# Ledger of designs, part 133: peptides against a protein of PDB entry 8HF1

Target 1, 320 residues: chain A of PDB entry 8HF1
Amino acid sequence: NVMLYATKPTEVMVSFPHQEQVLTVTRLISAEIEKFYVSLDLMNIGVQPIRRSKSLQCLRDPSKKSFVKQLFNDFLYQMKEYGIYAASIAIISLIVEFDIKRRQAETLSVKLMHRTALTLCEKIRHLLVQKLQDMTYDDDDDNVNTEEVIMNFSTPKVQRFLMSLKVSFADKDPKDICCLVFVERRYTCKCIYGLLLNYIQSTPELRNVLTPQFMVGRNNISPDFESVLERKWQKSAIQQFRDGNANLMICSSVLEEGIDVQACNHVFILDPVKTFNMYVQSKGRARTTEAKFVLFTADKEREKTIQQIYQYRKAHNDIA

## One batch from the design tools (peptide; made by RFdiffusion4, then SolubleMPNN)

Design b2_p19_1_s3 (from b2_p19_1, 7 letters changed)
Fold by OpenDDE base, seed 3:
Structure b2_p19_1_s3 (fold): chain B 320 residues (1-320), chain A 19 residues (1-19)
Amino acid sequence: as target 1 above (320 residues)
Amino acid sequence: LPPLVEDEEVLKALEEEEK
C-alpha cells in the first residue's frame, strides 16, 4: 500500500497596505446613493396584488425596495474593496438587472422605481468612466483598459493580486496552469472576471497564457431563482475548466464536495478567510506536488491573519 | 508548524519595482 502522502500545498501570504482611497468621485457616488435611498423610502409602490395571503402581500413591497438597496450596497462594497476600475464593471451588472426588473414590472409604480434606479446607475457609470479617462489624454473609450489605468484605479489588494498573477504565470505554458481564485461575494466573481479579461488582454506576458472563467455557487435560495441561463453558464464554465479551455476559475463558494475539478497547482484567496470549512475546502483543491496556496491580507490585519491560519492549520492536522 | 510567511517571489518583485 503506497500511502499516497497527500502533498500539502505551500502556504504563503501577500500583505497589502490598508489605504482608504478617499476620492472625490467615490464621495459623490455615495452621496447620490444615500439621496436615492431617502427618495426610495418615500416612494409608494403600492401593494402588489398577488392572489396569496394578505400577510405575504404586505411583505412584498419592502422586499422589492430592500432588493434595490442590497444591489447598491453590494456595489458600494465592490467600489471600496476593489476600487474604481472594478466599480465601472460592477455598475454594468446593476444596469442589466434593473433593466430586466423594469421590463418585468407588474405595476407602473414598480416600473418607475426600477427606472429611477437605472437612471442613477447610468449617472454613476458616467462619473466612473470620466474619472478613468482623466488619466488618458485621448477621449477614446478604448484607452481606459490599459494595464496602467487598471493598476492605478485598483485598491492595493487588487494591485498585489494582479502582480502575484504576473509573477506566477508570466510566459508559462497554459497547460501547466490550473488556478482557482476564491472571493467572498457572488457579484465579485463577475466583477473580478471582467477586470482580469481586460488586464490579461493589456498584459503581453499573460496574453494567451491565462484564460479566465467564473462560477457563482448555487444560491442556497430556492432553485426557482436560478435562471436557466445561469445554470447553463455554470455547466459550460466548469466543462471548459475540465477540458483545459480555461485555466483560471473565479469562485464565490467553496466548490462543494461534488464539483469534480482537476487538482489545481495554484489557489488564491482574495478575500479574508472567515471559516475553518472555507480554509480546508479551498486548500484541499491545491493537490499537485508543487501546489501553492496564497492568502491576501491587509498590513493592519497581518498578525490576526497569521494567528487565525495557525489555528486552522493546527485543527486540520489534528483531524488528518 | 512553521508560521505563515510572506510570498518571497512577490516581495522580490516589489523590491525590483521600488529601485
Scores: peptide ipSAE 0.507, ipTM 0.928, DockQ to the pose 0.822
Fold by OpenDDE base, seed 1:
Structure b2_p19_1_s3 (fold): chain B 320 residues (1-320), chain A 19 residues (1-19)
Amino acid sequence: as target 1 above (320 residues)
Amino acid sequence: LPPLVEDEEVLKALEEEEK
């Protein structure tokens, strides 16, 4: 038995300083969301008719308020974990979602609730864009998408991630690149995708090298709630990545759902590895010769990360 | 098993930006 020792990927970490964003704008945004939650709790939206749609999701938010709070909590998480630049992209996704929900509202009270949420999102967007413009002399929205603005308004984690991309891929042949970026949350895929598009466009060394795409995991919840657009996007994104038309794919836990992606030479884990399964599956995609597996960790969590990865590596070797 | 180590390429790039 020639055990083809599949060349184990080189496992490395990138440490980043734990910096809490102490921006006045982030505090103001958080306070506006908290005020909105108080207002939202006081809103009488009535008993929504339980549409007999057999999907368990109609049962998850009978009040439709928990979904609104979830989206804003997800936004607050993105703003904290990735920075105000990423938040300026993330808020657009909330605007789109609340506008859709406002149009689909079956009652005036629900329509008003989504309109109020949308108005808050527009206010948040203006606050974020105004803060990004503090570094630009021109009022043009295009001027906020510079490498400098992206870097300065990103968290240390995102800064180190972008630096890792420059170091790894500057002036390389795009055909030699097959990169996966794993994130914890579905909504983060689109946010980091938008950030990367702007960063790559503003970075000459990467502009013709990296073509990003994103893939969100299938909602484990009824395929009826996946917009036809999301399913089409996933299928197109996977196909572009398979065909080499995209060479960087941002994924949330997609491998657990049986999406087969090709063997990659780079795997970045942007968020903490929380499970042994996530470690094995993500690492198992770094299968080319000279494959690199990169973990991002806060300095404060460095030792814990090292110990956790060592335990996972040991457990994997005991099973394999 | 080799220990999990820092990415030396990224560390070098950081040291160059601080100069």
Scores: peptide ipSAE 0.499, ipTM 0.927, DockQ to the pose 0.833
Fold by OpenDDE base, seed 5:
Structure b2_p19_1_s3 (fold): chain B 320 residues (1-320), chain A 19 residues (1-19)
Amino acid sequence: as target 1 above (320 residues)
Amino acid sequence: LPPLVEDEEVLKALEEEEK
């Protein structure tokens, strides 16, 4: 029995400088969200009648304030980790969600809460778009989606990620590409997807080469809150990637849930690897000959990343 | 096991943009 040791992927890292984006606009947005949290805590939304819906989440927050805070905290994280350009895409997802929740509100107080959150999101969107337009001479919203604007308003991590895509895939045959991009958070999948659509469209060397999709894991906390549309999107995205109609898939830990995806030639880990399971599952998708496994790390965390990956590689070699 | 190393292709591209 020749155990064909599957050719181990080439493992590399891409380091990026730790820049605290000290932008006045990001400070203003953070301060507006903090003021909103103070106002939200003062709102008497009443005890919502516990509908006997089997969803465990309806039991934990009778005011639904925690969900509102979670969405804004996830937005603040994306703005910090990926930059202003990514934040301009992320805020649209909050606008859509709060508009849905406003329409579905059972009480006037809950409707007003979601309306106030929506008004804040619209203000944040305006502040972000105005800042993106500082580099454009034309007032047209379409001019903010250039390669230059995307790069200049992205964090060093995202800049190095986009550069890695350009270097790896410029002028290649789309059929020769099977790429996975792993991120930590569910909302990051959609944010980076929107960023990549605009970047690929603005970058001639990647135009018609990369066709991105995104996949979000099932929310075990409330299958009832997953819209029928989100579930249809996930199934369609997986099928497009299997059929080769998409060649780049953005995932948040979805492969740990037993989603069968083909062998890939490129795997990018955009966020820090937190677990051995995540390392094994993500690396285990880089199974083609000459497969590449790329890790992104801040310069400050470089040595810690090298040591952690060494331990994971050793442990993986002892099991394989 | 060889240590985890920097992606040389990305490093070269960065050096070309700084010129």
Scores: peptide ipSAE 0.509, ipTM 0.929, DockQ to the pose 0.822
Fold by OpenDDE base, seed 2:
Structure b2_p19_1_s3 (fold): chain B 320 residues (1-320), chain A 19 residues (1-19)
Amino acid sequence: as target 1 above (320 residues)
Amino acid sequence: LPPLVEDEEVLKALEEEEK
């Protein structure tokens, strides 16, 4: 039980300015998704078979429309919270998902729904990539993955996170690094992983220092095939992190779901700490003598974050 | 427990980039 370990890492915060990136492209993308939702609501996809399976799993088989809306809502969240560079990576995951669902569709109406969603994702991808290319003289996709492009098209939160990684790990021995990055949402793990791969590759001081991986918790009712691939990938990622072949792991709520990770010397909390359990579990992974626990907060929420962490520290000391 | 404070290493790096 991680709560029983009195870990005393160095706890610090990194404040970031609350600036919403007001880009014309983000407004256009949001408007295209809203138009698509109106069209989606008018689509007749037929009666979905109510799988009357008594498991809580089958009761939550969201309407195929609800799942499509969830993916686009998660994309919109990522674009807002992490920026348009992160969104350019996140949209690829939607393209893959909708292509799988299109191929698996039992009816022509459901195939058409997923095809329409896919066409929208391709349009969104083009708009994002074109915007990233505005800083480059060359139309080559490789030129959009520079440190400068990543930084300029990331939110202040992500900029400060990348800076904190550079400051913490530049020119260090990879063996001395065991880093966890906690994010709130499952899909954010893949998005931030892709961003970090490109950032590390473009940053000489980190290229041979950080080897990232991600893991997502055991989420709900993905189809059996997706669940097998995800389980295989998750096992491989965890094993690479245990073997020291990866030294940075991005995860969402994984500790609550019974995935045990090793003791780490760095823990980054990229998203707001919403629960006492998340605080204790994430902090409980920073177990080395020189362990650092880093919280990211908006300037506007700084005082509220400090007060919340003091309450959690008090509550943790009353249990330990 | 020590107060929750800003990461001084990150603050210094920001001040160097603004110069």
Scores: peptide ipSAE 0.492, ipTM 0.925, DockQ to the pose 0.874

Design b2_p19_1_s4 (from b2_p19_1, 6 letters changed)
Fold by OpenDDE base, seed 4:
Structure b2_p19_1_s4 (fold): chain B 320 residues (1-320), chain A 19 residues (1-19)
Amino acid sequence: as target 1 above (320 residues)
Amino acid sequence: LEPLKEDEEVLKALEELEK
């Protein structure tokens, strides 16, 4: 039980300005997705058979339309919360998913639905990449992965996170680093992982220092719906982190699912802490003597964050 | 219990970039 270890990491916050990057491109993308939803609602895909999962909980297999809308809503969230650069990585995951679903489609109508979604994702990708290139003098695709481009097209939250990594880990021994990064959503793990790979590769002080990995929580959907590939990948990612072949792990709700990872010296909470359990579980991973626990907060929410963490610290000390 | 404080290392790095 992680609660029993009274670890006292250094708890700090990093504040960031609440700037809604209202770019014309983000408005255009949002409007294209909204138009697509209207078209999607008009599509006749037939009555989908309720697949009874073998587990007695009839998890209503979300309508194939509901799943498509969920992926685009998660993309819109990532674009808003992490910025255009992160969105350019996130859209690739949608392209891959819709291409898989298109190939697995049992009906022509479902195949067409996923094809239409895929075509929209390709259009969105072009709009994002074009906007990243507008700030580079050279139209070369490789130039969009520089430290400067990543920073300029990231939200203030992501900028402060990347700066915190650089300050904390520049020129350190990789063996001395065991870092966890917590995010709210499972798809954010993949997006931030892709962003970090590019950032680390573009940042000389980090190239041979940080080796990132990610883990998505098990879907609340029955283990039967997780692909064998996803389960194999999760097991491999955990093992790499345990073996020290990866020293930074991006996680969502994974700690609540009882995944045991080693004691870490750094824990970053990239998204707001919503529950006392999340606070205790994430903080309980910062177990080394010099462990640091870092929270990111918007300036407008700073006082609320301070007060909330004070209450959580008090409640935790009363149990310990 | 001390209130949650800003990360002084990150704050210093920000001040260096604004100069």
Scores: peptide ipSAE 0.468, ipTM 0.918, DockQ to the pose 0.824
Fold by OpenDDE base, seed 1:
Structure b2_p19_1_s4 (fold): chain B 320 residues (1-320), chain A 19 residues (1-19)
Amino acid sequence: as target 1 above (320 residues)
Amino acid sequence: LEPLKEDEEVLKALEELEK
C-alpha cells in the first residue's frame, strides 16, 4: 500500500500590525448606530403575529428588533475588521435587506422601523463614500475604486491579504490558480467579494488573472430564509469554480456543511482559526502539489497563533 | 514539527514597498 503521502501544504503566516482605525467617520457612524439603538428600543412595534413559518428564526425575534441590531452589529464588525472601504460595500447589503424587510412589513410600525434603519444606512453610505472621495479630486463614484483608495481605506489585515494575492498571482495563468479564501462570517464573504472585484479590476497584474466568486454557507437555522435566489447563486458559484470559470472562492465555514470543493493550490485563512475542525477542513483543501496554506495574524496574536497551529498540527498528526 | 513561519515572499515584497 503506497500511502500516497499527500504532499502536506506549505503552512505560512502573514503578520499585520494591529491598527485601531481611529477615524472621525467611524466614530460618527458608531455614535449614529448607538443613537438609533436607543430610538429602536423606544419603538413600540407590538407583538408580531407568529406566522407558522417553520423557521426557528422567525420565532426567535417576535419584535424583529434583534435582527435589525444584528445587521448593524455585523456592519460595525466589518468596518472594524476590514476597514472603511469594505464597510462601504457592506452597507449596501444592509440597504438591500432593510428595503426588502420594509416592503415585506406586515404592520405600519414594522415598516417605519425598517424605514428608519434604511435612512440610517443611506446616511452611513454617504459618510463612507464622502470619506473615500477625500482622496479623489473627481466627483465620479467610479474613481473611489482605485487600488490606492482600496488599500488606504482597508485595515492592515486586508492590505496584507491583497498584497499576498498580488505577490502570489501577478501575471500568472488563470488555469494554474485554484484559490480558497476562508472567512468566519457569512456576510463577510459578499463584502470581501465586492472588495476583490474592485481591487482586481484596478490592479493590472491581477486583471484577467483572478476571477473571484463567493459561497455562503447554508443558514442551518433557516433553510426557508435562504431565498431561492441565494441557493441558485451558491450552486452556480460552486459550479463555476469546479469548471474553472472562477479560480478564487471566498467561503465562510461551509466545509462543515459537506460542500465538496475541489483540491486547491492556495488556501488563505483571512480570519482567525477558531477550531481544530476548521483547521483540518480548510487545510485539507490545499491538496495540490506545492499547495500553500496561509494564515493571517495580528502581530500581538502571533505567538498565540503559532502555538495554536502547533497544537492543531500535532493533534492532526496523532489522528492521521 | 517546524513552527509556523512568515511568508517570506510577502515579507520581501512589503520591505521593498517600505523603501
Scores: peptide ipSAE 0.472, ipTM 0.919, DockQ to the pose 0.817
Fold by OpenDDE base, seed 2:
Structure b2_p19_1_s4 (fold): chain B 320 residues (1-320), chain A 19 residues (1-19)
Amino acid sequence: as target 1 above (320 residues)
Amino acid sequence: LEPLKEDEEVLKALEELEK
């Protein structure tokens, strides 16, 4: 019972201005994806053989089109919520996924569909990288990964998150840090991980202090092969975090019942807390004597967040 | 139960960057 022995962490919030990054490039990318959806709906990919894998009753969309749309919708969400810099990392994951699916395609029509999606991702990547380079004098790929470029092309939420990391961990001993970062979506874990790698490498005060890792909860919908690679990655990531080879872990779910993660001194909730269970389980990881639990909220949602957390704290105290 | 408060360390760091 995780509840009984938890020291109460210090609970704080970090407010950020609700500014939508209205850039011409984001509008162009959204319009290109919408045009692609129209083209995708017109594609005849034939009836895919319903391989009844006996175990996972996941109704594979016989068209495989829903999965393509899901990946682009998740990309659009990440671009909106985390900014252009995060989007430039997120698009690489789509490129890898569509290239794998293109190679695994059983039909020429499905192969062509994934090729068309891949070509769009390459175009989007070029548009994003070009926009990041507008702040740099040199076209070198290393020059877009500066602290300044990362901050300037991140949303206010991500800016406040990165600043909170810098303030909390600058020049600290790596052994004294055990940090969890919770995000809502699975694909955000890898995106924020890539962003943090570049930010830490570009920030001298953090370069030898923070070693990030990420893990994704079990997706029962993942193909068997992806599930093996993901399971290997999860085991390695968790082991590195247990061994102290990583001191910051990004995760999308409260570590499922059975992932024993050590007591942490910092827990960051990057996305809104939507459920009491998420609140209790994430807070329950901040178990050291001086543990800190940090929530990020938009200024417009500040009062609502305060009231919601008050209700969760009350309900938690009634159970504890 | 005290209301949720702003992170004072982060607020101070913001005020230093805005100067």
Scores: peptide ipSAE 0.464, ipTM 0.918, DockQ to the pose 0.831
Fold by OpenDDE base, seed 3:
Structure b2_p19_1_s4 (fold): chain B 320 residues (1-320), chain A 19 residues (1-19)
Amino acid sequence: as target 1 above (320 residues)
Amino acid sequence: LEPLKEDEEVLKALEELEK
């Protein structure tokens, strides 16, 4: 009886203080988005043609308004959960998306709607960048990407995450690192990727150690809405991670159901674990003998997290 | 089953920054 001692990863948590960053800029941005929603609701964009997907499901083309609101709501979430530095990166993704949608607009009314959204994103970007520059003596946009600016304008969760990376990987051989970072939302993958690129570039101890990539889970709901470019990016990112050309992969929870990634030695759960499946699947990627599984939790949720993970560990041991 | 513990390496690094 070869007891396959499934080497269970070392499971740890990193607690962070719950600080609501009550910045005036975040309130201004939220108020501008709310005003925009009122204006958006009053816009007449006409009847949208129902695109029949090839899968015969009449997926109601999500109202172009609902998609616009979703992007801004996801931005507001990222600003709240990750901070204004992360928001400054996230807003660029909205600018790109709304510019594409503006150019692809079949009607003048839809074009105007996306133009108005784009103008708001540019205003938000300016407000964010201006706030990041308040800490720099030089008005140079490149000075906002320092380790200090990134840390000061990130939430405590992101600060502890970046510290955990520095502590775990400073001056290590990049070949010995196989790291996964799990986030809840699709758009967070790209935002945290951009943040990590800038942080790693600004941190000498990590600059030649960590090579990040990101992977967005396939939107199972509409493969037709995934741009050919996004699918190509995902395949390339996975291949780079398999080939060891990237050693840190940021992924949303959707990686669970179909992407064969190699055994990792580090797994970071940046956002709260919401389900037993997410716990088992993410933990199941930490398969090396010295594998570490790290959970981030707010201090106020610490006891709840401990109890929830205890229940998940118990349930997992009863099935194994 | 032992309860989930703090990451001692990160905790130590934080304590060193607060001194």
Scores: peptide ipSAE 0.471, ipTM 0.919, DockQ to the pose 0.817

